# Designs tried in a protein design run: peptides against a protein of PDB entry 7K3S. Part 33

Target 1, 60 residues: chain A of PDB entry 7K3S
Amino acid sequence: MEELSGKPLSYAEKEKLKEKLAFLKKEYSRTLARLQRAKRAEKAKNSKKAIEDGVPQPEA

## One batch from the design tools (peptide; made by RFdiffusion4, then SolubleMPNN)

Design b2_p17_6_s2 (from b2_p17_6, 6 letters changed)
Fold by OpenDDE base, seed 5:
Structure b2_p17_6_s2 (fold): chain B 60 residues (1-60), chain A 17 residues (1-17)
Amino acid sequence: as target 1 above (60 residues)
Amino acid sequence: SEAFEKALEEELKKILE
């Protein structure tokens, strides 16, 4: 059993982990914003298609 | 799995201290 030796993380290791967590939070927020934009764009496409299919072409 | 979760929780506690 490798004891995951609870060695205190060095100051440099703590700072590196803080940076990784900050990066992960940033990428999560970016991904969430993209998902919300995609859902809005899909609703806008579906509404535009429903309007286009509902306009009777005037017979010439 | 539980040993990894505990080790991760301990590392996160050490970062928040």
Scores: peptide ipSAE 0.106, ipTM 0.695, DockQ to the pose 0.050
Fold by OpenDDE base, seed 1:
Structure b2_p17_6_s2 (fold): chain B 60 residues (1-60), chain A 17 residues (1-17)
Amino acid sequence: as target 1 above (60 residues)
Amino acid sequence: SEAFEKALEEELKKILE
C-alpha cells in the first residue's frame, strides 16, 4: 500500500490553489446571481402578461 | 473514488493551515 503521503505542498503551490479556489468561488457566485436574476425576470414577465390580457381596449 | 475525495480533502486542509 503506497501511502499517498502527498508531498507537502510548497508555499507557492498552496498560494496557487488558494487563487484557484477564490476564482472558482467568484465564478460560482456570478452564476448563482445570474440564475436568481433569471428566475426574477421570468416571474416579472408572467406578471406583465396577466395584466395586459385583463385590460379591455376602450371601444372607439 | 473515496481515495480521490480524501486526497482532495487533505489538500484543502493543507491550504487552510
Scores: peptide ipSAE 0.108, ipTM 0.698, DockQ to the pose 0.057
Fold by OpenDDE base, seed 2:
Structure b2_p17_6_s2 (fold): chain B 60 residues (1-60), chain A 17 residues (1-17)
Amino acid sequence: as target 1 above (60 residues)
Amino acid sequence: SEAFEKALEEELKKILE
């Protein structure tokens, strides 16, 4: 059990924690943007299929 | 969610102050 020593974090530990949090926020935003792009790409594929299924086959 | 990011930021501010 690492004792979460209730010692106040040093200034250097607080700054390192802020840096880690800024990194996590950046990775979250990047992941969210990727997810939103994937959802848009899926909608665009589904709309193309709906148009292609709606094109009457040329009567031979 | 942006609400989760804000809630996390507010809790972490309280720890870092």
Scores: peptide ipSAE 0.138, ipTM 0.730, DockQ to the pose 0.043
Fold by OpenDDE base, seed 3:
Structure b2_p17_6_s2 (fold): chain B 60 residues (1-60), chain A 17 residues (1-17)
Amino acid sequence: as target 1 above (60 residues)
Amino acid sequence: SEAFEKALEEELKKILE
């Protein structure tokens, strides 16, 4: 791999970096959405269990 | 790769200059 450190990047290298950055942003957004969905699913499970067990839900 | 991270850092520096 050429050390791109301190060198001017070619147009092709810049486009490759933009593609990788776009990929990382996409994977980050996907992971964040998965985490948020998991938290919502956990809250929904805990809420259902709290209703079934007659336990007052913590107002948070 | 470390080369990718360094290239990203250098490109970010050029945007901040």
Scores: peptide ipSAE 0.122, ipTM 0.713, DockQ to the pose 0.116

Design b2_p17_6_s3 (from b2_p17_6, 6 letters changed)
Fold by OpenDDE base, seed 5:
Structure b2_p17_6_s3 (fold): chain B 60 residues (1-60), chain A 17 residues (1-17)
Amino acid sequence: as target 1 above (60 residues)
Amino acid sequence: KEAFEKALKEELEKIEK
């Protein structure tokens, strides 16, 4: 059984791993940006609801 | 965040050798 674990990576295998790591970095950054946006949106919704509950509706 | 970015940089550096 050739232990594939000990062979030096070919140039093509190294480049493929670099590409995979670059992709993972991009997806991480995208997910983090979405999470930060979601937290801001939640805070904005809670702030709007607090204003709406605190303003007496003008009697029409 | 920082730990993941550090690990990712370390793996990239291993591939560049």
Scores: peptide ipSAE 0.104, ipTM 0.708, DockQ to the pose 0.135
Fold by OpenDDE base, seed 3:
Order: C-alpha cells, then sequence, then structure tokens
Structure b2_p17_6_s3 (fold): chain B 60 residues (1-60), chain A 17 residues (1-17)
C-alpha cells in the first residue's frame, strides 16, 4: 500500500488542491442545478400534457 | 476503493490544517 499519507504538502500544493476542489465543487453544483432544472421542466411538460389531453380538440 | 477514499480524506485533512 503506497504510504501517500506521510509527505507534508507544500503550501503551493495545498493551494493547488484547494483550487481543484473548489472547481470540482463548482462543476458538481452546476451539474446538479442543470439536472434539477431538467427534472422540473420534465414535470412541467407532463403537467401540460395532462391538461392538453383533458381538453377535447375543437372539431374544425 | 476504500484505500483511495481514505487517502483522499487524509489529503483533504492536510489542506484544512
Amino acid sequence: as target 1 above (60 residues)
Amino acid sequence: KEAFEKALKEELEKIEK
């Protein structure tokens, strides 16, 4: 098992990892917000179909 | 998997100190 636990990170390595983690958290939050918007839009489409299927098309 | 998660947790803990 590689003892990755033993080396102290330099200040520059810590800051680089903080930046990478902040970027990853931002991309995760952006992706989650997109998924939540897509799910809300799908629910809105399904509710619109339920209203449209309940309105008899006027015979023209 | 657990060894990688442990290593990642230890590296994050080193960043918070």
Scores: peptide ipSAE 0.095, ipTM 0.679, DockQ to the pose 0.057
Fold by OpenDDE base, seed 4:
Structure b2_p17_6_s3 (fold): chain B 60 residues (1-60), chain A 17 residues (1-17)
Amino acid sequence: as target 1 above (60 residues)
Amino acid sequence: KEAFEKALKEELEKIEK
């Protein structure tokens, strides 16, 4: 465990941490976009199946 | 958990300055 020593981060350490945060924010946004697409695809499958099976869609 | 969240917040604040 690197001690979160109360020492000020060097300029290079600050820039490296900014890069890591930018990467993490990008991967988070990518994961959210995948989840949203999966939910839309599930809703579209359920809607197609309910039309095919003659089952009323649950009103939102 | 709280100690880790605090430490992360303190490191983020040091980057924004």
Scores: peptide ipSAE 0.089, ipTM 0.672, DockQ to the pose 0.049
Fold by OpenDDE base, seed 1:
Structure b2_p17_6_s3 (fold): chain B 60 residues (1-60), chain A 17 residues (1-17)
Amino acid sequence: as target 1 above (60 residues)
Amino acid sequence: KEAFEKALKEELEKIEK
């Protein structure tokens, strides 16, 4: 079993990994918010279509 | 898989110290 006790990360390597982690957390949150908006928009479109299809067009 | 997830957790813990 090779000890995955790799060399201690330098301060600069730790800060770079903190930055990458913060970026990934931000992109994850953005993606979730986009998915939630898309699901709400799809439900709203389906609800509008059901209302429009339920209104009898006045015969002209 | 588990060994990689463990190594990732250990590196994240070293970053948080």
Scores: peptide ipSAE 0.092, ipTM 0.677, DockQ to the pose 0.055

Design b2_p17_6_s4 (from b2_p17_6, 10 letters changed)
Fold by OpenDDE base, seed 1:
Structure b2_p17_6_s4 (fold): chain B 60 residues (1-60), chain A 17 residues (1-17)
Amino acid sequence: as target 1 above (60 residues)
Amino acid sequence: KKAFEEALKKKLEEIKK
């Protein structure tokens, strides 16, 4: 087993891993923002349904 | 498992230098 822990990373390998890490951090942040928007939208739907069930329709 | 996590931590520290 070549111990991949003993060879220093080349400058090009370090930059490629920095780019991959930056991409993964960006996708994680986008996913968190989507989850937060989904939770806010669910709360807003539940509040609208509580208002519609509480207004007596005027008898026409 | 621990040796793999330590190897990943070392590589991440080498990227920060």
Scores: peptide ipSAE 0.067, ipTM 0.618, DockQ to the pose 0.053
Fold by OpenDDE base, seed 5:
Structure b2_p17_6_s4 (fold): chain B 60 residues (1-60), chain A 17 residues (1-17)
Amino acid sequence: as target 1 above (60 residues)
Amino acid sequence: KKAFEEALKKKLEEIKK
């Protein structure tokens, strides 16, 4: 097994690792944005239920 | 685990050069 741990990275290997890091940063940001949107949507649903339970339906 | 983290840190420092 060539221990890749000791050899200097080639230019191509450095660029491939930069690309992987950029991808991981993008996926992190996407996941964070989804989580924030989900939390906002949950709060909005809970607020709508609280309004619906608090307004007596006008007897039609 | 520690050896992998050290190897990853080394590779990250090599990308900054």
Scores: peptide ipSAE 0.064, ipTM 0.624, DockQ to the pose 0.052
Fold by OpenDDE base, seed 2:
Formats: C-alpha cells, sequence, structure tokens
Structure b2_p17_6_s4 (fold): chain B 60 residues (1-60), chain A 17 residues (1-17)
C-alpha cells in the first residue's frame, strides 16, 4: 500500500477523489445543519421553560 | 497518523494540479 503515495494519480483516480471529497463536504454540511437545528430546538425549549416558571399559576 | 495526514495532503495537492 505504501508504493501508491509516490505515483501521480491518473485522471480517473483524481475524479474519484474529487467525488469522495464532495461527498464528505456534503455529509459535514448535513451534520452541521443537524447540530444547528438541535441547538435552536434546545434554546426554544429552555425559553419555554423560563416563561412557564415565570407565570404565577393563578390560585383558584 | 502523521504519515496518513501527509499522504492525504499530498494527494489533495495532486488533485489541485
Amino acid sequence: as target 1 above (60 residues)
Amino acid sequence: KKAFEEALKKKLEEIKK
């Protein structure tokens, strides 16, 4: 496996690595978007709890 | 680990050419 590190990549190998890189960038962006959505959902839950704890329940 | 990172870096530079 070590001998492949010195040889110039063929056109087909370069294109295959570009495709793999594009896939990895897409999966990274997808994971980041999920994380950002989770953080927004957590912030929205924490804001709802802060409102609920701040409303004095009307004594009946 | 370092040798893999160097090999990956080299292959990425070869893709840019």
Scores: peptide ipSAE 0.067, ipTM 0.623, DockQ to the pose 0.054
Fold by OpenDDE base, seed 4:
Structure b2_p17_6_s4 (fold): chain B 60 residues (1-60), chain A 17 residues (1-17)
Amino acid sequence: as target 1 above (60 residues)
Amino acid sequence: KKAFEEALKKKLEEIKK
């Protein structure tokens, strides 16, 4: 367990933590965009199924 | 858990200065 020692972070440690936070924010935004695309694709599939189930299959 | 969240919050405030 890295001691969360009440020591002030060095400049290099602050910059490294800023980089990690920027990366985490980027991955979060990427994951949200994937989730939004998945929800839109599910809605589009349900709408296509509702249209396809509403088209009477021609009785052969 | 609460002490870790508070320490993390403090470190994030130190980066904004």
Scores: peptide ipSAE 0.064, ipTM 0.609, DockQ to the pose 0.051

Design b2_p17_7_s1 (from b2_p17_7, 9 letters changed)
Fold by OpenDDE base, seed 5:
Structure b2_p17_7_s1 (fold): chain B 60 residues (1-60), chain A 17 residues (1-17)
Amino acid sequence: as target 1 above (60 residues)
Amino acid sequence: KKAFEEAEKKLLEEIEK
């Protein structure tokens, strides 16, 4: 059974892993930014609803 | 965020061995 786990990574394999890691870091940062925007948008919606429920509609 | 940065650091240290 060739233990593939023990072979030293080639320079090319190391660079490919670094590239994959950089990609994952970018996607993590993008996802975090989306989550932060979503939380801000939810807070803004809740604030608008609280204002609309608190302002007596002008009788037309 | 910290857990990802720690895992990134550990993985880079393993790649550079």
Scores: peptide ipSAE 0.303, ipTM 0.835, DockQ to the pose 0.111
Fold by OpenDDE base, seed 3:
Structure b2_p17_7_s1 (fold): chain B 60 residues (1-60), chain A 17 residues (1-17)
Amino acid sequence: as target 1 above (60 residues)
Amino acid sequence: KKAFEEAEKKLLEEIEK
């Protein structure tokens, strides 16, 4: 166990670290949700291409 | 996701000590 041999954090320092961690978690969750939406959009584009490649263009 | 949640948990446990 690496003893983080730091001076005991004050209550205010602990709360500030909790706030920073909550912010980082929020930004991580936003980024993950964006990535998941992008993956769904890519899957939808690939599904649309598979339908469009299967429809012969009407000769006009 | 799991690795972040585990790291968050460990960091919170260390902050609360």
Scores: peptide ipSAE 0.306, ipTM 0.834, DockQ to the pose 0.118
Fold by OpenDDE base, seed 2:
Structure b2_p17_7_s1 (fold): chain B 60 residues (1-60), chain A 17 residues (1-17)
Amino acid sequence: as target 1 above (60 residues)
Amino acid sequence: KKAFEEAEKKLLEEIEK
């Protein structure tokens, strides 16, 4: 176990770490939202292809 | 998602000690 035996963080250092954590959480949430949007777009594309392959082209 | 939330929680608990 690495003893996190660092000197007790000052109040200012603790607040700076909380701010960094809040930033990382925001970027994580943004990345997750992009991934979810991409997955929805992929599903929508696959659903359109399944409809297009299932429509017999009318023989002219 | 869960793993990030658990790591966030642990880090906050360490900052607040």
Scores: peptide ipSAE 0.304, ipTM 0.833, DockQ to the pose 0.116
Fold by OpenDDE base, seed 4:
Structure b2_p17_7_s1 (fold): chain B 60 residues (1-60), chain A 17 residues (1-17)
Amino acid sequence: as target 1 above (60 residues)
Amino acid sequence: KKAFEEAEKKLLEEIEK
């Protein structure tokens, strides 16, 4: 492990870094949830198109 | 997902040292 070759972080700096990490994790989880919804919506559109393309349009 | 969770774990372990 590369030791973070910097001055030891103060308690306040460590707590601020933990807060930033928790925020980043929240935004990452939100982005993953959006991606999962988008993939489900794409699958649902492809399934609807397969059903709609499989329904013979009534010949007028 | 797994790579982010592993990086988060390592960073927390470094902050707590």
Scores: peptide ipSAE 0.304, ipTM 0.832, DockQ to the pose 0.118

Design b2_p17_7_s2 (from b2_p17_7, 5 letters changed)
Fold by OpenDDE base, seed 4:
Structure b2_p17_7_s2 (fold): chain B 60 residues (1-60), chain A 17 residues (1-17)
Amino acid sequence: as target 1 above (60 residues)
Amino acid sequence: KEAFEKALEEELKKIEE
């Protein structure tokens, strides 16, 4: 177990960690946007199928 | 788990300062 020794991170280590966090936030936002598009596409498919099958849409 | 989450929050705070 590397001791999370309370040694302050060097300036270079802080900048590297800021870069990693910015990358992680970007990939998180990209994944959320994909999930939102998938949910909208599923709703649109279900709506088209329900119109085709004559099934009433569940009111929101 | 909690000790790791706390240590991560403390390191994140030191980067924002």
Scores: peptide ipSAE 0.096, ipTM 0.695, DockQ to the pose 0.050
Fold by OpenDDE base, seed 5:
Structure b2_p17_7_s2 (fold): chain B 60 residues (1-60), chain A 17 residues (1-17)
Amino acid sequence: as target 1 above (60 residues)
Amino acid sequence: KEAFEKALEEELKKIEE
């Protein structure tokens, strides 16, 4: 059984792994930015609801 | 965040060696 675990990665395999890790870094950063935006949007919605519940509707 | 970014940079460095 050739232990594939001990062979040095070829130049092409190293470059492919580098590309995959760079992609994962990019997707992580994108996901984090979305999460931060979602948390800000949730806080803004809660703040609007608190203002609407605290302003007496002008009697028409 | 920083721990994951650091681990990813360390793995990238090992590939460039």
Scores: peptide ipSAE 0.140, ipTM 0.741, DockQ to the pose 0.144
Fold by OpenDDE base, seed 3:
Structure b2_p17_7_s2 (fold): chain B 60 residues (1-60), chain A 17 residues (1-17)
Amino acid sequence: as target 1 above (60 residues)
Amino acid sequence: KEAFEKALEEELKKIEE
């Protein structure tokens, strides 16, 4: 078993990796929130189409 | 693959300490 007990990260390397992880978590949360908004907007469009398809166009 | 994921998880754990 290769001891991938990597060299102890310096305090500065730990802080840099914490910052990168915080950034990645933030971008993930933004992407997830965008996806959830898109899914809600798609559901709202599909519900609007179901209402519009149920209204007979007035014959002009 | 699992060895790399474990190494990354151990590094992340060492950052949270």
Scores: peptide ipSAE 0.101, ipTM 0.699, DockQ to the pose 0.059
Fold by OpenDDE base, seed 1:
Structure b2_p17_7_s2 (fold): chain B 60 residues (1-60), chain A 17 residues (1-17)
Amino acid sequence: as target 1 above (60 residues)
Amino acid sequence: KEAFEKALEEELKKIEE
């Protein structure tokens, strides 16, 4: 099995990859938090609509 | 979801070595 020992990454290349992975982790966490808020908001809208549709409007 | 966050943390750790 030929080890895919590509050229050892320079210190500068390692630091640049570290920065990119840290950025990707941050954007992933932000996206997950947004998705969770959106799902909660959708459930809350559906629950409010079910309450409003269940109140008979008083005939005036 | 947690598995991807853990994999990113492990790859960050390997780059710091």
Scores: peptide ipSAE 0.144, ipTM 0.743, DockQ to the pose 0.148

Design b2_p17_7_s4 (from b2_p17_7, 9 letters changed)
Fold by OpenDDE base, seed 4:
Structure b2_p17_7_s4 (fold): chain B 60 residues (1-60), chain A 17 residues (1-17)
Amino acid sequence: as target 1 above (60 residues)
Amino acid sequence: SEAFEKELKKELEKILK
């Protein structure tokens, strides 16, 4: 447990925390974009399966 | 964790002051 020492953060600690928050926002946005691409790919696969299941296989 | 959110909020308030 990092002591939340009620001490004011130094300038260097504030800048380091801003850097960590910027990194976290970037990784969140990257993860969200991956999730959105995955959902679009799933919808495209389901649409392709619905078309493929709707094509009557030629009776041999 | 609600404790982590409260901690993060306090650290953000220290940066904004």
Scores: peptide ipSAE 0.107, ipTM 0.665, DockQ to the pose 0.049
Fold by OpenDDE base, seed 2:
Structure b2_p17_7_s4 (fold): chain B 60 residues (1-60), chain A 17 residues (1-17)
Amino acid sequence: as target 1 above (60 residues)
Amino acid sequence: SEAFEKELKKELEKILK
């Protein structure tokens, strides 16, 4: 484990770390959007089941 | 790990300076 803890980061190291943080922020936002989409899809499925269970089948 | 969080915090503080 390189102890980067004591040396000032070079300009290039700071830029590389900013890029990594931007990537992590993007992946977080993408994961959150997937989770929100999954939750919406689950709610839509549960709403469809509630409609099907509430429709009396017409007696033939 | 707490060690990773401390290292990450130090690196973030160096970017913000």
Scores: peptide ipSAE 0.110, ipTM 0.668, DockQ to the pose 0.052
Fold by OpenDDE base, seed 1:
Structure b2_p17_7_s4 (fold): chain B 60 residues (1-60), chain A 17 residues (1-17)
Amino acid sequence: as target 1 above (60 residues)
Amino acid sequence: SEAFEKELKKELEKILK
């Protein structure tokens, strides 16, 4: 059992870890928003293609 | 795995204090 005797983190180390955690939360939220937009865009493309394939081109 | 989760939790608790 390695005693991960957690040396008390300095104030500077705590602030650096808080900053990293805030960055990771921001990137996670951005990634989720991108995924949601991509899923909506895919549904919108499939609906437009179904409308274009359903219009008989008038024989000119 | 559980030892790592317990350590990570202890570090997070130290950051939040």
Scores: peptide ipSAE 0.104, ipTM 0.657, DockQ to the pose 0.051
Fold by OpenDDE base, seed 5:
Structure b2_p17_7_s4 (fold): chain B 60 residues (1-60), chain A 17 residues (1-17)
Amino acid sequence: as target 1 above (60 residues)
Amino acid sequence: SEAFEKELKKELEKILK
């Protein structure tokens, strides 16, 4: 591993690192949005099951 | 690893300079 541990980053290396950080920020935001959607979907499923268990099926 | 966090912090500090 070339330890970049002392050399100044070139302009191109700085831009590549900024791009990687922007990508990570995007993936974080996407993952957070998925988690929030999953929690809402779970709550909606639990609410539907509670309604179905509480309504007496009409005798056909 | 602590080594990776230290390296990442160092590279971030170089971008912000």
Scores: peptide ipSAE 0.108, ipTM 0.669, DockQ to the pose 0.053

Design b2_p17_8_s1 (from b2_p17_8 with E3K E8K E10K E12A)
Fold by OpenDDE base, seed 5:
Structure b2_p17_8_s1 (fold): chain B 60 residues (1-60), chain A 17 residues (1-17)
Amino acid sequence: as target 1 above (60 residues)
Amino acid sequence: KEKEIEEKIKEAEEKLE
């Protein structure tokens, strides 16, 4: 099998890579948004516990 | 998971140049 690693990509191969890239960028954005929501939810839980336990909130 | 997606993005960008 000739390794395509040295040939200029055909138009059709470039379009398949653009579709893959768009999918990966979407998965990245979804993963990042989930991480950010998880961090916010953890911070909100810790803040709610600190209020309930009478611990002074660290000033932001 | 984030790092693995970033690496796959980089490999796809390098093939489009």
Scores: peptide ipSAE 0.139, ipTM 0.762, DockQ to the pose 0.125
Fold by OpenDDE base, seed 2:
Order: structure tokens, then sequence, then C-alpha cells
Structure b2_p17_8_s1 (fold): chain B 60 residues (1-60), chain A 17 residues (1-17)
């Protein structure tokens, strides 16, 4: 494994890393948006169950 | 998955400094 830790990155290598960073930030934001939608959907399911369990069936 | 993306972001930022 060549330790790239000591050489100044070329301009082309820096641009490639900026593109990779922009992609990773986009995938992070997409993952967070999925997590937030899942939490909202869970809260909406739990609130529907609480309403269904709290309606006394009308006695006939 | 979230933590793995955060780690990859940190490694990319450290290489650009």
Amino acid sequence: as target 1 above (60 residues)
Amino acid sequence: KEKEIEEKIKEAEEKLE
C-alpha cells in the first residue's frame, strides 16, 4: 500500500477528490432524507394505531 | 450506512487540506 500521505496532491487529484466529496455529501443527504421519512412513517403508523385502539366500538 | 458515509467524507476532507 503506497503511503500517499506525504506527496502534495496534483491539481487533477484534488479535483477528483472534490468530485468524490460532492458525491459522498449527496449520498449522505439522501440517506438522512430516507431516515427522516422512515421516522415520520413510523410516527404516522403509531398515531393511527392509537386512534384505532381508542375508538370504543358502538354498542348495538 | 450513515456512519460509513461520514467516515468516507472525513477521509476525503483530510486529503484535501
Scores: peptide ipSAE 0.137, ipTM 0.762, DockQ to the pose 0.124
Fold by OpenDDE base, seed 1:
Structure b2_p17_8_s1 (fold): chain B 60 residues (1-60), chain A 17 residues (1-17)
Amino acid sequence: as target 1 above (60 residues)
Amino acid sequence: KEKEIEEKIKEAEEKLE
């Protein structure tokens, strides 16, 4: 089976791949933005735990 | 998921050259 690596893509195939590439770049940007929000939320939770664990319980 | 999307982007770019 000669691997299809040598046939020039038709104009229609190139346009279909450009559309797929634009979609994948959009999904990547959305995923990256979600990861960045998650990392910020994790840092904010760790800062809240450091404040809550650093409040001396009032001695009864 | 990020790496899998990056690989799919790279494979689509290599097919457009």
Scores: peptide ipSAE 0.134, ipTM 0.753, DockQ to the pose 0.125
Fold by OpenDDE base, seed 3:
Structure b2_p17_8_s1 (fold): chain B 60 residues (1-60), chain A 17 residues (1-17)
Amino acid sequence: as target 1 above (60 residues)
Amino acid sequence: KEKEIEEKIKEAEEKLE
């Protein structure tokens, strides 16, 4: 399967792809950090519900 | 969105080889 050897990229094309790759890696890291914060917030909501279901409401 | 960014990363890495 040797036909994907397109013309060797020029130095300028390689530098443009490196810049694009750095941008994409940054956006991926931001997206992952958002997902991790959302998962932590979900776990913190589930732990608060477990505490609230275990506190008897004071009878009036 | 994560998968789409990962695919675009892979395509950019394959062009730099």
Scores: peptide ipSAE 0.137, ipTM 0.760, DockQ to the pose 0.130

Design b2_p17_8_s2 (from b2_p17_8, 7 letters changed)
Fold by OpenDDE base, seed 5:
Structure b2_p17_8_s2 (fold): chain B 60 residues (1-60), chain A 17 residues (1-17)
Amino acid sequence: as target 1 above (60 residues)
Amino acid sequence: KEKEIEEKIKKAEELLK
């Protein structure tokens, strides 16, 4: 049984993996920022609806 | 989930040093 003793990554393979990791970190941060903005927007919509349902419309 | 992703990213950075 030749254990595929994982060949030590070449310098070039390590650099390519570092680049991929940096990209994934950037996309994660962008997605997290979008999620946080969406949660804030949802809270703002719910707050506006609660104000509108609580104000008696002036009788015309 | 967010913390678990951050920990996995950190561990991968440490393995690539």
Scores: peptide ipSAE 0.275, ipTM 0.819, DockQ to the pose 0.081
Fold by OpenDDE base, seed 3:
Structure b2_p17_8_s2 (fold): chain B 60 residues (1-60), chain A 17 residues (1-17)
Amino acid sequence: as target 1 above (60 residues)
Amino acid sequence: KEKEIEEKIKKAEELLK
């Protein structure tokens, strides 16, 4: 175990760090959800392009 | 990178118990 050779955090310091950590987790989850939606949208565009490239244009 | 961030978050949560 890495001994965290630091002064024990006060209760108030721990609570402030918990609040900061909760905020960072929320922003991380939002960013990850945006990235996952972007990857899904890219896959959907690539699948639509593969279908459209396989349909002969109706001659007018 | 994602996994490393999740591991760092988990380690920080354990230190704040």
Scores: peptide ipSAE 0.280, ipTM 0.818, DockQ to the pose 0.085
Fold by OpenDDE base, seed 1:
Structure b2_p17_8_s2 (fold): chain B 60 residues (1-60), chain A 17 residues (1-17)
Amino acid sequence: as target 1 above (60 residues)
Amino acid sequence: KEKEIEEKIKKAEELLK
């Protein structure tokens, strides 16, 4: 086992770092969900362009 | 990149036990 060459963190320091890590996980999950929605919206826009370029306008 | 961030988060959680 590689000894983490550092002073052992106090219980209070570990709890503060756990809270910060939980916050960062939440912000990462929100950002990932936004990115996934953006990728889905891009696919939906590309599908609409393929329909609009393929419909012959009825002659008036 | 996404998997690498998830692995880094998991390793950090394990070090804080």
Scores: peptide ipSAE 0.276, ipTM 0.816, DockQ to the pose 0.083
Fold by OpenDDE base, seed 4:
Structure b2_p17_8_s2 (fold): chain B 60 residues (1-60), chain A 17 residues (1-17)
Amino acid sequence: as target 1 above (60 residues)
Amino acid sequence: KEKEIEEKIKKAEELLK
């Protein structure tokens, strides 16, 4: 185990770092959910384009 | 990259217990 060779954090410093970590975890999860939605939307667009390019436009 | 961030978050959670 790499001993974090830093001064022992006070209880208040640990609690403040727990709050920051919880915030960062929430922002990460939100960003990941956006990325997953974007990937699904890209797949849906590519599937829709493949269908639209394969449907002969009705000659007007 | 995603897995590496999740592992860093997990290590930080373990250090703050």
Scores: peptide ipSAE 0.281, ipTM 0.816, DockQ to the pose 0.084

